# Peptides against a protein of PDB entry 3QIS, part 75

Target 1, 334 residues: chain A of PDB entry 3QIS
Amino acid sequence: PSLELSRREFVFENVKFRQLQKEKFQISNNGQVPCHFSFIPKLNDSQYCKPWLRAEPFEGYLEPNETVDISLDVYVSKDSVTILNSGEDKIEDILVLHLDRGKDYFLTISGNYLPSCFGTSLEALCRMKRPIREVPVTKLIDLEEDSFLEKEKSLLQMVPLDEGASERPLQVPKEIWLLVDHLFKYACHQEDLFQTPGMQEELQQIIDCLDTSIPETIPGSNHSVAEALLIFLEALPEPVICYELYQRCLDSAYDPRICRQVISQLPRCHRNVFRYLMAFLRELLKFSEYNSVNANMIATLFTSLLLRPPPNLMARQTPSDRQRAIQFLLGFLL

## One batch from the design tools (peptide; made by RFdiffusion4, then SolubleMPNN)

Design b1_p12_8_s3 (from b1_p12_8, 7 letters changed)
Fold by OpenDDE base, seed 1:
Structure b1_p12_8_s3 (fold): chain B 334 residues (1-334), chain A 12 residues (1-12)
Amino acid sequence: as target 1 above (334 residues)
Amino acid sequence: MSPSEELLQEAT
């Protein structure tokens, strides 16, 4: 069996979070026998491609002189955004197109990723006074490393932050400030807030706006700004309530005093973001007659974002654990 | 103060 490929090198320029890019190529059976093709893992890989890449179709049959179009889809989800933001991963891959009883064909994937404030740690964002696209990639790496060290120091109740000449971190990320400030100013009376989906084009504009600027106003509908806040919280590499405190939140869910003590043990940035979000959501609940927002709906929605189970426990979350998690959050909304 | 500054002051 033999194939001809119309292209073997693919470049995905300016890949962004949640923005689908597609490149197409043709494969043709220039042999005299039917062939089966498939994308196969490399020797040390479990998958035929990186998580942000997909081939469609990834397998098939070709009769002699048959041609098929293959789409290479690049999409950075919440699962890949953090490792791409840090430069731990890159828009580079090699696909192996295998022919049954034939040879392998190698496809080279390359490109560049544009960093996003989505999928960046709260700690790094608190140190980031400029839009992420203005920050050199080398400095993003340093900010994540420093953020990890400061988180660990905070958890250990070690040395007070040296009041040294290092610019004080923001109390909350500017991106969270911008989203919440917008919603507080303009969305408190918005009917079905957090219940109506945003527009995908507006969501992309909001993401690009937060990544590239410090706007006076966020573009898009209140629904799109609200959904952008949810996407931001979902994309965090560590949830607003750190994984280390997850079980303690569940255990304390019915004691509001213990719940507040658990939150007080969060790293400063996470604690400030949590309290800021709770203050905002309590304010939003005062307008329930206008926005149709109630404490149970908000607690149910935000619990999955703010109080995520650690990855090792995610598959084991019981309905009881979910109810405790909701109850924990309700104690801050009421 | 922006009303959101009050929320931030309550939080911090």
Scores: peptide ipSAE 0.297, ipTM 0.895, DockQ to the pose 0.908
Fold by OpenDDE base, seed 5:
Structure b1_p12_8_s3 (fold): chain B 334 residues (1-334), chain A 12 residues (1-12)
Amino acid sequence: as target 1 above (334 residues)
Amino acid sequence: MSPSEELLQEAT
């Protein structure tokens, strides 16, 4: 069996978080027999491609002289955004198109990624006074390493922040400030807030706006700004309530005094963000007659974002654990 | 102060 490929090199320029890019090519059976093709893993890989890449179709049959179009789809989700922001991963891959009883055909994928404040740690964002696209990638790596070391020191209750370090971190990320300040000013009376989805085009504009500028006003509808806040919280590498405190939140869910003590043990940035979000959501609940928002809906929605199970426990989350997590958050909304 | 500055001051 033999294949002819119309193209073998693919370049994806200016790849962004949640922005789908597509490149297409054709494969043709130039042999005399039917053939089966498939994308196969390389020797040390579990998957045929990186998590941000997909081939469609990834396998199939071709009759003699048959041609099929294959789409290569690049999409950076929450699962790939953090490692691309840090430069740990890049928009580079090699695909192996295998022909049964035939040859391997290699496809080269390359490109560049544009960093996002989405998928960046709260600690790094608290140190970032400028939009992420103005920050050199080398400095982003340093900010993440320094943020990890400060999180560890904060958890160990060691060393007061040396007053002599010239740049005090922000109390909360400027991106969270911008989103919450906008919603508080303009969305408190918005019907079906957090219930109506935003527009995909507006979400992309909001992401690009937060990555590139410090706007006076966020573009898009109140629904799109509200959904952008949810996407931001979902994309955090470490949730607003750190994984180390997850079980203690569940165990304390029915004791409001212990719940407040658990939150007081969060790293400063995480604690400030949590309290700021709870203050905002309590204000939003005062307008429930206008916005149709209730405490149970808000607690159910935000619990999945703020209080995520650690990766090792994800497969074991019970309905009881989910109800305890909701009850924990309700104690801050009521 | 924006109303959100008051929320931030309460939070921090």
Scores: peptide ipSAE 0.297, ipTM 0.895, DockQ to the pose 0.921
Fold by OpenDDE base, seed 4:
Structure b1_p12_8_s3 (fold): chain B 334 residues (1-334), chain A 12 residues (1-12)
Amino acid sequence: as target 1 above (334 residues)
Amino acid sequence: MSPSEELLQEAT
């Protein structure tokens, strides 16, 4: 079997969080026999491509002189955004298009990723007074490394951050402040807030706005701004309630006093974000007659975002654990 | 103060 490929090199410029890019190419059976093609893993890889890449179709049959269009889809989800923001991963891959009893054809994927405040740590964002796109990539790497080291130090040493001449970190990320301030000003009376989905185009505009500017007003509907907040919280590499405190939150779920003590042990930025969100959500609940928002709905929604099980426990989360997690959050909403 | 600044002051 033999194939002709219309293209073998693909460049994905300016890849962004949640923005789908597509490149297409054709494969043609220029042989005299039917062939089966498939994208196959490289040696030591479990998958034929990186998590942000997909081929469609990834396998198929071609009769002699048949041609198929293959789409290479690049999409950075919450699962890939953090490693791309840190520069640990890049928009680079090699795909192996295999023919049964035939040759391997190599496809080169390249490009550049544009960092997002989505999928960036709360610690790093509290140190970013400028939009993330204005921060040099080298400095982003340093901020993530420093954030990890400071989180570890803060867990080990309840030493106040030395008031050294380094610019004081923000109390909360400016992106969280902008989202919550907008929702508090404009969305408290919004019917079905956090229940109605946003528009994908508006979500992209909000993300791009937060990545590139400090707006006076966030663009889009209240629903899109609300969903952007949910997406932001979901995309955090470390949830607002740090993984280390997850089990203690579950264990304390029915004791509001212990729950508050557990929250007091969060790193300063995480604690501030948690309390700020809870204060906002309590205010939002005062308008329940207008916005159709209730404490059980909010607790159920935000628990999955704020109080995520550690990755090693995700597959083992019981209905009891979920109910305890909801009860933990309810103690801050009521 | 923006209404959210009051929430931030309560939070911090």
Scores: peptide ipSAE 0.290, ipTM 0.893, DockQ to the pose 0.925
Fold by OpenDDE base, seed 3:
Structure b1_p12_8_s3 (fold): chain B 334 residues (1-334), chain A 12 residues (1-12)
Amino acid sequence: as target 1 above (334 residues)
Amino acid sequence: MSPSEELLQEAT
């Protein structure tokens, strides 16, 4: 069996969070026998590609002189955004197109990723007074390392933040402030807020806006701004309630005093974001006559975002654990 | 102050 490939080198320029890019190529059976093709893992890899890449089709049969179009799809989800933001991963891969009883064909994937405030830690974002696209990548790495060290110091109740010459961190990320401030100003009377989905084009505009600017007004509908807040919270590498406190939140869910004590143990930025979101959501609930929002709906929606089970416990989450998690948030909304 | 700044002041 033998294939001819129309292209073997693919460049994905300016890859962004949640923006699908596609590059197509053709494979042709220039042999005299039918062939089966498949993308195969490299010797040390479990998958034929990185999580942000896929081939479609990834396998198939070709008759002699048959040609098929293959799409290489690059899509950065919440599962890949953090490692791409940090530069731990890059838009680089090698695909192995295998022919059964034939040769391997290597495809080179390259490109550049544009960092997003989505998938960046709350700690790092509290240190970013400018849009993430204005921050040098070297400084992003330093900010993430410093953020980790300060989180550890905060958890250890160690020495007061030395009021040394480092710029004082923001109380909350500017991106959270912008989203919540917009929703508070313009969306409190929005019918079906957090129930109606946003528009995908508007969501991309909001993400790009927050990554590149400090806008006076966020573009798009109130529904798109509301969904952008949900996407932001979902994309956080560490949820607003840190994974280490997850079980304590469940255990305290029916004791409002213990719930408040658990929240007081969060790192400063996480605690501030949590309290700010709860204050906003309590205000939003005052307008329930207009926005059709109720405490149970909000608690159910935000529980999966704010109080995520640790990755090792995800597969073990019971309906009782979900109900405790909802009850924990209800104690801050009522 | 933005009404959201009041919420932030309550939160922090």
Scores: peptide ipSAE 0.278, ipTM 0.889, DockQ to the pose 0.901

Design b1_p12_8_s4 (from b1_p12_8, 4 letters changed)
Fold by OpenDDE base, seed 1:
Structure b1_p12_8_s4 (fold): chain B 334 residues (1-334), chain A 12 residues (1-12)
Amino acid sequence: as target 1 above (334 residues)
Amino acid sequence: MSESEKLLEEAI
């Protein structure tokens, strides 16, 4: 069997978080026999492509002289955004198009990723006074490394941050401040806030706005701004409540005093974000007659975002654990 | 200070 490929090199320029890009090519059976094609893993890979890439179709049959279009889809989800922001991964891959009883065809994927404040750590963002797209990639790496070291130090010793000549970190990420400030000003009376989905185009505009600027006003509907906050919290590499405290939150869920003590042990940026979000959500609940928001809905929604099980426990989360997690958050909303 | 700045200051 033999194939002809219309293209073998693909470049995805300016790949962004949650923005789908597509490149297409044709494969043609220029042989005399039917053939089966498939994308196959490389020798050491479990998957035929990186998590941000897919081929559609990824397998199929071609009769002699048949042609099929294959779409290469690049999409950076919350699962790939962090590793792309850090430069640990890149928009580079090699696909192996295997022909049954034939040869392999190699496709080269390349491109560039544009960093996002979505999927960046709270620690790094607290050190980032400018939009992420204005920050040199080298400095992003340094900020992430420094953020990790400061998190570890904060967990080991309540050493007062030496008020030395280093620029004081923000109390909360400017992106969180902007989202919450907007919602607080404009969305407290918004019917069905956090219940109605935003518009995908507006969500992309909000993400791009936060990545590239410090706006006076966030673009889009209140629903889109609200959903952008949810997406931001979901995309965090570490949830607002650090994984190390997850079990303690569950264990303390019915003791409000212990719950507050657990939160006090969070890294400063995480603690500040948590307290700020809880203050905002308590304020939002005062307008429940207008916005249809209630404590149980908010607790249920935000618990999955703020108090995520550690990756090793995700598969073991019981309905009881989820209820404890909700109860933990309710103690800060009521 | 915006009301959100006050909300932040009261929260932290």
Scores: peptide ipSAE 0.228, ipTM 0.883, DockQ to the pose 0.949
Fold by OpenDDE base, seed 2:
Structure b1_p12_8_s4 (fold): chain B 334 residues (1-334), chain A 12 residues (1-12)
Amino acid sequence: as target 1 above (334 residues)
Amino acid sequence: MSESEKLLEEAI
């Protein structure tokens, strides 16, 4: 069996978070016998491609002189955004197109990723006074390393950051401030806020706006701005309530005094973001007659975002654990 | 101060 490929090299320029890119190529059976093709894992890989890449179709049969179109789809989800932002992974892969009883054909995938404030740590964003696209990638790595060290110090040493010559971190990420400022000014009377989905095009515009600028106003509908806040919180590498405090939040869920003590133990940026979001959501609940938002809905929605189980416990979360997590948040909304 | 600056100052 033999195949002819119309293309073997693919370049995905300016790959962004949540923006699908597609490249197509043709494979043709130039042999005299039917053939089966499939994408196969490389040696030591479990999958035929990286998590941000897929082929469609990934396998099939071709009769003699038959041709099929294959789509290579690049999509950076919340599962790949953090490792691409840090430069730990890159838009590079090699696909192996295997022909049964035939040869292997190699496809080269290359490109560049554009960093996003989505999937970046709260600690790094609090040190980032400019849009992420203005920050050199080398400095993003340093900011994440410094952020990890300062988080660890803040957990071990309640030492106030010495007022030394280093620029003071922001109280909250500017991206969260911009999203909440917009929602507080314009969305408190918005019917079905956080219940109506945003527009995908507007979500992309909001992401690009936050990655590239510090706008006076966020573009898009109140629903798109509200969903962008949810996407931001979901994409955080560590949730607003750090994984180390997850079990203590569940254990304290019915004691509002202990709940406040647990929150006081968060790193400064996480604690400030949590308190700021709770203050905003309490203000939003004052307008429940206009926006149809209630405390149970908000607690249920934000619990999955703010109080995620650690990865090792995620598969073991009980309905009781979920109810305790909701009850923990309710104690800050009421 | 924007309304969100006040909200942030009251929250922290």
Scores: peptide ipSAE 0.219, ipTM 0.879, DockQ to the pose 0.944
Fold by OpenDDE base, seed 5:
Structure b1_p12_8_s4 (fold): chain B 334 residues (1-334), chain A 12 residues (1-12)
Amino acid sequence: as target 1 above (334 residues)
Amino acid sequence: MSESEKLLEEAI
């Protein structure tokens, strides 16, 4: 069996968070026998491609002189955004197109990723006074390393060493401040807020706006701005309630005094973001007659975003753990 | 101060 490929090199320029890119190529059976093709893993890989890449179709049969179009789809989700923002991973891969009883065909994938404030740590974002797209990639790495060290010092209640020449961090990320300020001003009376989905085009405009500028006004509907806040919280590498405090939040869920003590032990930026979000959500609940928002709906929605199980313990909460996590948040909304 | 700046100052 033999194949002809129309292209073997693919370049994905300016790859962004949640923005789908597609490149297509053709494979043709130039042999005299039917053939089966498939994308196969390399010797040390579990998958035929990286998590941000997909081939469609990834396998199939070709009759003699038959041609099939294959789509290579690049999509950076919340699961790949953090490692691409840090430069730990890159827009580079090699695909192996295997022909049954034939040869392998190698495809080269390359490109560049544009960093996002989505999937960046709260600690790093508190150190970014400018849009992330203005920050050199080398400085992003340094900011994440410094942010990890400051998180650990804050958790250990270590006295900050010298007030050296480092600029004071923001109390909360400017991106969170902008999203919440917009929702507070314009969305408190919005019917079905956090229940109606935003528009995908508006979500992309909001993400690009926050990555590239400090706007006076966020573009899009109140529903799109509200969903952008949810996407931001979901994409955080460390949730607003740090993984180290997860079990203590569940154990304290029915004692409001202990719940407040647990929150006081969060790193400064995480604690500030948590308190700020709870203050905003309590204000939003005063307008429940207009916006159809209630404490149980909000607690149920935000629990999965703010209070996630540690990846090393559980991929998902049990029904009991989920109920405790909801009860923990209710103690800050009521 | 924006209303959100007041909300932030009251929350922290």
Scores: peptide ipSAE 0.227, ipTM 0.881, DockQ to the pose 0.945
Fold by OpenDDE base, seed 3:
Structure b1_p12_8_s4 (fold): chain B 334 residues (1-334), chain A 12 residues (1-12)
Amino acid sequence: as target 1 above (334 residues)
Amino acid sequence: MSESEKLLEEAI
């Protein structure tokens, strides 16, 4: 069996979070026998490609002189955004197109990723006074390393933040502040807020806006701005309630005093974001007659974002654990 | 100060 490939080198320029890019190529059976093709893992890999890449179709059958179009789809989800923001991963891969009883064909994938405030830690974003696209990549790495060290120092209660340093972190990320400020000003009376989906085009504009600027007004509908906040919280590498406190939140869920004590143990930026979001959501609930938002809906929605089970416990989450997590959040909304 | 700045100051 033999294949002819129309292209073997693919470049994905300016890859962004949640922006699908597609490159197509053709494979043709230039042999005299039918052939089966598949993308196969390299010797040390479990998958044929990195999580941000997909081939469609990834396998198939070709009669003699048959041609099929294959799409290479690059899509950075919440599952790849953090490792691409840090530069731990890059828009580079090698695909192995295997022909049954034939040879391997290598495809080279390359490109560049544009960093996003989505999937960046709360600690790094609190140090980031400018849009992420204005920050040199070297400085992003330093901000992430410093963020880890300050999270540890904050947990250890060791260092009063020296009030006088020109480099004082923000109380909350400017991106969260901008999203919440917009929603607080313009969306408190919005019917079905957090229940109606945003527009995908508007979501991309909001993400690009937050990555590149400090706008006076966020573009898009209130629904798109609300969904952008949800996407932001979902994409956090560490949830607003740190994974280490997850079980303590569940254990305290029916004691409002202990719940507040657990929150007080969060790193400063996480604690501030949590308190700010709870204050906003309590304000939003005052307008329930206009926005159709209720405490149970909000608690159910935001609990999955703010109080995620640690990766090692995700598969073990019981309905009782979920209900305790919701009850924990309800104690801050009521 | 925006209303959200006040909300932040009251929250933290």
Scores: peptide ipSAE 0.232, ipTM 0.884, DockQ to the pose 0.949

